# Peptides against a protein of PDB entry 3ESW: the designs that were tried, part 60

Target 1, 322 residues: chain A of PDB entry 3ESW
Amino acid sequence: NNIDFDSIAKMLLIKYKDFILSKFKKAAPVENIRFQNLVHTNQFAQGVLGQSQHLCTVYDNPSWHSIVLETLDLDLIYKNVDKEFAKDGHAEGENIYTDYLVKELLRYFKQDFFKWCNKPDCNHCGQNTSENMTPLGSQGPNGEESKFNCGTVEIYKCNRCGNITRFPRYNDPIKLLETRKGRCGEWCNLFTLILKSFGLDVRYVWNREDHVWCEYFSNFLNRWVHVDSCEQSFDQPYIYSINWNKKMSYCIAFGKDGVVDVSKRYILQNELPRDQIKEEDLKFLCQFITKRLRYSLNDDEIYQLACRDEQEQIELIRGKTQ

## One batch from the design tools (peptide; made by RFdiffusion4, then SolubleMPNN)

Design b2_p14_1_s4 (from b2_p14_1, 7 letters changed)
Fold by OpenDDE base, seed 3:
Structure b2_p14_1_s4 (fold): chain B 322 residues (1-322), chain A 14 residues (1-14)
Amino acid sequence: as target 1 above (322 residues)
Amino acid sequence: SNKDLVEELLKKLS
């Protein structure tokens, strides 16, 4: 009896789709109770929820995307992408072009566009005067700084002229297009928006140990790819654990379609205790938030995302990111 | 192969 594997495969795909879709239906009352209890009793869970409410949606702003694209030197960017793409002998229309775009955006952002700011230059003495700056501490924003989602302003005194220079830590990425300077927070914030402005699937990765970076979904590689604008790094998830010998406990990725614990991608050694939440509760939390983010999606979108999630989970378990 | 797909899906549905 020739088993019609094609017919069986089709039937199983339908059943599998239905099974997957059943997991993404509206949460049961018991799940809602569990979620509410978790976020009210666990500070880490509250933090993850709070971050998700901002980071999962803030970058999906078409007006911001337009402003970004108007601000960047797109002619230079695409010229460089086309040059490198052609140099490697790729055919037009290959999904790998997006990887070249992201690599050029990393180059452009770090080399041509944005500046690392350990200390600001003195507003009075001018450029290359940061060496003369002494930190005095931090304070709240003034009335002007408050217009640009500023929570903290670092205050510096110039050792040469004695004047005070303010370094506002802006969270408005549009303001960062003007200021073009910051630390990992400003870099990741604006770079996440930049990648989103090119229509890419992007996640913001928060590390509990005071670093942040991006992931973008490569259609060519068919996986989430590590992207660090500060390091001009593409697909080097090992840089923190191995190169920096950084100790880490949690890496959480925030995107429009989900919240995912990506710790296994980045924490390769020097793992700190994961004692902020039970592993089962963190898994539940991320799944619950992800489910909520997908409530408005159609069945096909839900299914495709669930397949992508499954592939990512397999990748994270197998350590096959490289 | 569709055979491999069937076997994989059966594992996922179990």
Scores: peptide ipSAE 0.022, ipTM 0.591, DockQ to the pose 0.825
Fold by OpenDDE base, seed 2:
Structure b2_p14_1_s4 (fold): chain B 322 residues (1-322), chain A 14 residues (1-14)
Amino acid sequence: as target 1 above (322 residues)
Amino acid sequence: SNKDLVEELLKKLS
C-alpha cells in the first residue's frame, strides 16, 4: 500500500487547522470566571484590559485615516520612497516597498512634520523660547482643551515676559495633526494612526517604564518590526536595553487582532522584576483579550493570525530578530 | 529536529 504522503499531509493540516480554530472558540465559562477574577484582583491586569479597550480599536477609524492622508505631504513621501525603492527594491521584490514607506514615514515625521516638546515655547515670545520656560505644575483641562481628550495640562511661566503658557497633553490624534508637537506619548499616538492610515498592520507597544513605540508587520521580513517615531528607528529593538541601558519589566503590544507580551524582544538586559502579575496569568490575559478581538473573524483569518502568532512566539524564544 | 519539521511545514503552508 503506497502511503499517499500527500493525502496524509493534507489530512494532518486539516486536523491541525481544526485544532487551532478550536482554541479560538468562545471562552469556556471557567475562562470567563478566571478573567473576571483576574481583572478585579490584579491592578496590572486591569490596566492591560483598560489599554486594550482603547488601543486595540481607536486607530481603526476610516474618517481619521482620510484626515491623516489629506494632511501629510504624500507627494514628497512617495517621491522619496520611489527614489529609495528604485536603488535596490526591485531586487528584493514588491513587498519591500512597504518597508521603504515606513522608513520614509519615520524620516518625514521626525524631520518635517512633528516636533519634540520638552517644554513649550512661550505663546507670547514666539519660537525657540522654551529655554525661558519654568514649570509651575499640572492641572486639569479647560473647556476648550477638554474637547480633544485632554487629561492633563502642564503649566509653564515665561522667565522673560512672565506670561503663562499651557501645554495640553492631548490624546486626540487629530488634534495632534494640528499642534504637531509632543513627547513620546503624542509621537507614538499620532504615528500609530499615520501607519494605520496607510493600511498597515500596526501595534502600539506600551512599556511600563514610561516609554511607548510601534510595531509594524513587515510582509517582506515576515515578522513584527520595531518602529519608534521619536528615534526615527526601524528594526532596532535593542536601542532601549543596549543603547539607552534602560531597565524594563514589561512591554505589551496592542493591536486590532491581539494583545501580546513582547518583552522578550526589547528587554535584552537590565530586566526589572516582573512582579506585577504571575506570568501564567499575564499569558492567559493576553490570550483571552486576543480571542475576544478575533470573535468576528472567519476561520481562515483566525488560522492565518494563529500561524503568525506561533511564528512570533518562536522568534521571541529564539531571540533571532537579527 | 521537530523544529526543522515545523519550519518545513510552515514553508509548505506559506
Scores: peptide ipSAE 0.008, ipTM 0.493, DockQ to the pose 0.111
Fold by OpenDDE base, seed 1:
Structure b2_p14_1_s4 (fold): chain B 322 residues (1-322), chain A 14 residues (1-14)
Amino acid sequence: as target 1 above (322 residues)
Amino acid sequence: SNKDLVEELLKKLS
């Protein structure tokens, strides 16, 4: 009897697809109870949920994408991308173009567009006066600042003129297109929106030890790539653990299609205790939120994303990302 | 992974 190997292969593929899809079905009542209990009893879990409710959806705004693209010097950006692509890209294929785009956006953002603000300049004395600024503390936003999702305002006094300068910590990325200054939070917030505005697959990475960055899914490299706008860094996940000798406990990536613990990509040494939640509960939480984010997707989209997830998990276990 | 196993099986069956 000639074994129809093609038919068997097709049947195995169907069964495998069905198995994968079964993992993304609506949560059972027991899973909902576990989730509710976890977020009500564990502060870290509540924090991850709260961040996911904002970070997973806020950047999927077509109106914001249009405003970003109208604000950036696209002619300069694409001129530089085309120039670099013409040197090296033709040999590697068309998919590498997006890697060149992200690298140019990193350059453009840091060098031409946005500014690091340790202390603001004095509003009265003008540019290059930050040296004269003394911090007085922080306060709530005024009526105007509150319009732009401002949680806190840093207050500074000028030692030269005695005037007060306010540095509002805006969370509205559209306001950041105007102000064009901030620290790691403002940098990562606006840069995440910029990358999304080019139609890229992007995640926001939160580190518990007070840093934030992005990940971009490279079609050329076929993996998630570390992107830090503050550092103008592309594919250097080791910079925190090795170059900075930073101690870290958790790195969590937030995207439209999922929440993923990416700690293994970035925590290469100097690991701090992971004592905020049980590892099994964190895994459950991230999977549960990811399932919810995918409820509106069709079976083929779910399957493709699940295959991507599996590849990433294999990569993280094997330590292949650098 | 189950994917790798299925892909290996498919390669063997194809």
Scores: peptide ipSAE 0.021, ipTM 0.575, DockQ to the pose 0.111
Fold by OpenDDE base, seed 5:
Structure b2_p14_1_s4 (fold): chain B 322 residues (1-322), chain A 14 residues (1-14)
Amino acid sequence: as target 1 above (322 residues)
Amino acid sequence: SNKDLVEELLKKLS
C-alpha cells in the first residue's frame, strides 16, 4: 500500500494547526477553577505565579531599553562583534551575527562593565577592601534605598576602620547600571534587561536551589540557548549539574510569551526530589500562564510560538542538548 | 522527508 505521505502530511498539518490554536483559546471555566484552586492551595504554584507576574513583563520597557543602550559602550561592542563575525560569520549567514552579539555582551558585561560582589568594599577605606568586611546581618531598606526596589540590605563592618557599609540588594535594573555590582540575582536581572534592549527573545531562568540565569532564542541555532552572565557562558547548560555537581529540583523559565519548565535541560544528574507540586499540576500551571500571556496574539503568532514550543519539548525529551 | 514529518506529527498528536 503506497502510503501517500504527502497527502497525510498536509492533512496532519491542517489538523495540527487547528489543534494547537484550540489550546490557546480562552480558558474554559473548569480550567480557571483548577488554576485558582492550585495557586491558593499550593505554595510553589503561588510562587511561580508571583514570579511570572513580574519576570514575564518587567523587561518589556522601552524607556529602560533606551537607558541601557545609552549606558553601554556600543561602539566597542559592535567593533568586537564585527571583528568576530568577519572571521567566520559570512559563511554561516546573517542569523549567526546575533550569536556573536550575545557572546560579546557576555564578555563585555563580565570583563568591562559589571563586578561580582561577595562583600562590598568599605565606603571609607576605598577599593579592594572587601576582605576587611565582616557581615553583621541584613535589614530593610532606608528611605533612599527603597526608591530602587530594594527588599534587603546586607550590613557589613570594616575590621580596619570600624565603619558600617551597606550593600543594598537592588532589584531595579536601572540602579544596577549605576552600582555595577552584585551576585547572581543582580547579574541576571541587569543582563536580562541588556539582552532585551537589543530586541532579543530572552527568558529568565529561576532555579529553586538559589541560582538564576538567562536563555536566549538563537535564530541561527533555532533553539533556546543557555546564557549565564556570571560565568560568561553561552550554550553550556551542563555547567551546573556536571561542572558544579549542583543538586537541583526545578528550573523554570519566564519570558514575555510563556512560562516553561526547563528542568530537563539543566538537571542532568543529582536530581533532588520534585515534591513541591504534582508534575501534572506544574505542567498545567505553566501552560495556563503561557496561555494568558498569549491572549492578545493573533492566530499566526500563536501558531509560530507553539511550533517553537513543540520543538523545544522534543529537544528536552530527546536529550539532544549538547 | 514527509514520512519523518508524519511520524513526528503523529507523536505530537498522541
Scores: peptide ipSAE 0.018, ipTM 0.530, DockQ to the pose 0.729

Design b2_p14_2_s2 (from b2_p14_2, 5 letters changed)
Fold by OpenDDE base, seed 2:
Structure b2_p14_2_s2 (fold): chain B 322 residues (1-322), chain A 14 residues (1-14)
Amino acid sequence: as target 1 above (322 residues)
Amino acid sequence: SNEELVKKLLEKLS
């Protein structure tokens, strides 16, 4: 009997798909209990959950995307992308073009659009006066600042004129389109929204050791790509561990379709103790949140995302991002 | 695609 290998292949694929889909079914009562116990007993787990409730969904706002696209110099951006694509863009089509777009957005954002603010300029003395600013501490937002999701305001005194300058730490990315300044938090927040506004698959990466960046899913590279707006960096996950010699314990990626521990991509040396949660509990937590984020998706979407997840896990184990 | 991978695997097993 000629083994119909094609029929067997199809049957195996169907069974495999069904098996994968079975993992994304509604959580069993025992999993819900484990989840509830974990987030109530472990502060790190509670923090990850809290972040997921915001970061996984906040950037999926069509009104915000429109405001972003209306604010950016799209003519300049696309002109530059087209120029770079014409030089090096082999006939590989639309997929590689998106990588050029992200690279130009990194350039545009850092060079033309947004400003690093270690200390604010004096509101009275004007531009390039930050050197004269002395920190006085932080306080809560005033009534105006509170309109823009401001958690804290840094207070500075000018050594020249003696006036007080407020540096509100806005979490509203639309307000950041106006202010166009901040630190890693503001940079990553707005840049994540910018990337999302172009219809890209983007994750917000939180590092426990006070840094944040993005990941973009490149269809050309068929993987998640490191993107840091502060550094104008594309596909350089090593910059923190190697170039900065930064010590890190956790890197968690938050996207609309999942929460993933991406520590293995970025923590290449100088690993700090991972003592905030058991590894099994963190894995469970990320998987549980990811399942919840996918509950409304159809079987084909779930399957495609699960295949992507498996590929990423293989990549993270192999260390082959280079 | 995983489908192509499975086909290639089956071709190798064949």
Scores: peptide ipSAE 0.017, ipTM 0.502, DockQ to the pose 0.104
Fold by OpenDDE base, seed 1:
Structure b2_p14_2_s2 (fold): chain B 322 residues (1-322), chain A 14 residues (1-14)
Amino acid sequence: as target 1 above (322 residues)
Amino acid sequence: SNEELVKKLLEKLS
């Protein structure tokens, strides 16, 4: 009896695909109950859910992508990418071009486009007057500031002229294309939109210990790559734990196709207690939200994403992220 | 990929 190994192989692949797809079926009633109980009883879980409802979908706006591409100096960007690609890229293949693009976007954003704002300049005295600014505290937005998704306005008094300068903390990334200044929140928000506008697979990474950054899926490297616009950093996930000696507990990545605990990629030492939620409940929560985000996808899309997820999990377990 | 791994495993079974 010639065992048709090819037929058996095909059947095993079909059964494996079906098994993977079965994990993405509509949640059972018991899973819905578990989810509802978790988000109602655990504040950290509620926070992750709330962030997912915004961060997983807000950047998938074609009108915003058009505005971004019209605002950036695309001629300069592509000129620089082409220049770097011409040096080394031809030997490595076409997929490396996107890595050069992301690296140039990091350079362009930090050096040419956006500004770090510890303190604003005085509106009356003009440029380079931030040294004269004294913080008075924070207040709610006025009627004009409220139009641009502003939750908080920092208030400063000029020691030279005595006038008040307002620094609205805008969450509208289109307004940030105008203001072109902020801290880690504004940087990451607008930079996430910029990367999305180039058609890239991007996640927003939230760290509980008051920092945020991006991840980009590199087709060349075939993995998620750390991207920090504030640091002009590409593929340096170790900078927080090692270079900054930062203590951290949670890093959660939010993308259109899923929510993932990426703490193992970034927390290499000085781990803080992970006491906000049970590990099993966090895993369940991220998987549950991810399933919901994928409900409209076809079986092939679901399978491809599931394979990507498994590769990432293997990477995270093995500590291979560089 | 898991598919490649499964294919390789199947090739070895083969």
Scores: peptide ipSAE 0.018, ipTM 0.568, DockQ to the pose 0.108; fails the geometry check
Fold by OpenDDE base, seed 4:
Structure b2_p14_2_s2 (fold): chain B 322 residues (1-322), chain A 14 residues (1-14)
Amino acid sequence: as target 1 above (322 residues)
Amino acid sequence: SNEELVKKLLEKLS
């Protein structure tokens, strides 16, 4: 009896697809209860949920994408991308072009477009006066600042002129296109939007220990790639743990298609206690939110994303063994 | 892809 291996393969693939798809069906009542209990009883879980409600969808705004593309020097960007792409002898149409684009966007953003702001310049004394600024604390936004999703305003006094300068921490990335300054939060926020505006698959990575960055899904590398706009860093997930010797506990990636614990990619040493939530509950939470984000997707999209997720999980497991 | 993996597995089983 010649086992029709092709028929068996097809049948196995169908059954496997069905199995995968079954995981993404509407949550059972028991899962909903578990989720509700978790987010009501665990502050970290509530925080992850709250972040997911914003970060997973906020950047998928076509109007914002248009504004970004109108604001950036696209001619310069593409000129530089094309130059470097050609220099390395790549043919047109290769998936690697997008990696060159992201690298140029990192360069452009850090060198030409956005500014790091430890302290603001004095509004009265003008440029390069930040050295004269003393922090007085933080306060809520005024009526104008509140229009741009500002949660906190840092207050500084000029030691030279005595005037007060406000540094609003805007969360509206469109306002950041105007202000062109900030810290890791503003950098990552606007840069995430920039990458999204080029049609890229991007996640926002939140680190509990006061840093944030991006991940880009490289079609060339067929994986999620670390991207830090502050550092002009591409595919250097080790910079925090190794180069900075940073201690970290959690890194959570937020994207339109899911929420993923990516801690294993970035926490290579100096791991802090992961005591904010049970590991099983965090896994459940991320899966549950991911499932909700995919409810409107078709079976093929769900299957493709699930395959990507599996590959990422394999990558994240292997990374600890090196 | 898992499909490619399944195909490769099948090629090895054949």
Scores: peptide ipSAE 0.018, ipTM 0.516, DockQ to the pose 0.100
Fold by OpenDDE base, seed 5:
Structure b2_p14_2_s2 (fold): chain B 322 residues (1-322), chain A 14 residues (1-14)
Amino acid sequence: as target 1 above (322 residues)
Amino acid sequence: SNEELVKKLLEKLS
């Protein structure tokens, strides 16, 4: 009996699509109860939920995108992208252009635009005076600083002139376009917005062990790509575990279309105990939040994203992250 | 091959 593999394949594809779509239907009452119980009883789960409520949506602001594009030297950026694309890109297809764009944005951001701020310069003594700054601690924002989503202000005293300099830790990325300085939090926050402003699929990756970075979905590579603005790093997920020998427990990616545990991409060695939540509960939590983020999407959009999710999970299981 | 596709699909449905 010649097995009609074409008919079987078509039937299986239909059943598979229906199966996938069934996972993204409205949550059952039992799932809602499980979710509510989890976020009320588990502090880590509550933290992930709280982060998702901000990070998954905050960067989808057209007004902010316009301000970013008006602020950046687009002529310089595209000139450099075109130059690099002209060398290799024509042979590899049009989709590689976005990879060149992200690489140039990494270069531009680190080299031309933004500054690392371990300590601020003295407001009185001027540039290159950070070495003279002694930390006095942190305090809440003043009335002006509070306008720019500032939760903490680091206070420094100049050893040379004795004056106080404030380093507000702004969470408003538009304010960061003005200040053009910060640590990993400010870098990742603004750079995530920058990438979003170019219409790219971007996730914000939170690491429990005090680092943050981005992921970009490369249409050329057909996968999520590690992007760290602080390091000018593209597709180097190993830098934390291997190069830094960093110990890590959790890496969670937050995007408009989902929340994903990406720990397996970045935690290659020196894994810390994952004791903050049960693995099953974390998986459930991420899936539940993802389901909520996709509730307004049509079946084809849901299916396409689910196929992307599946490929990512296969990649993470196989350890194929180069 | 369609056979390989069917096998992959079966693996995904399991």
Scores: peptide ipSAE 0.012, ipTM 0.495, DockQ to the pose 0.707

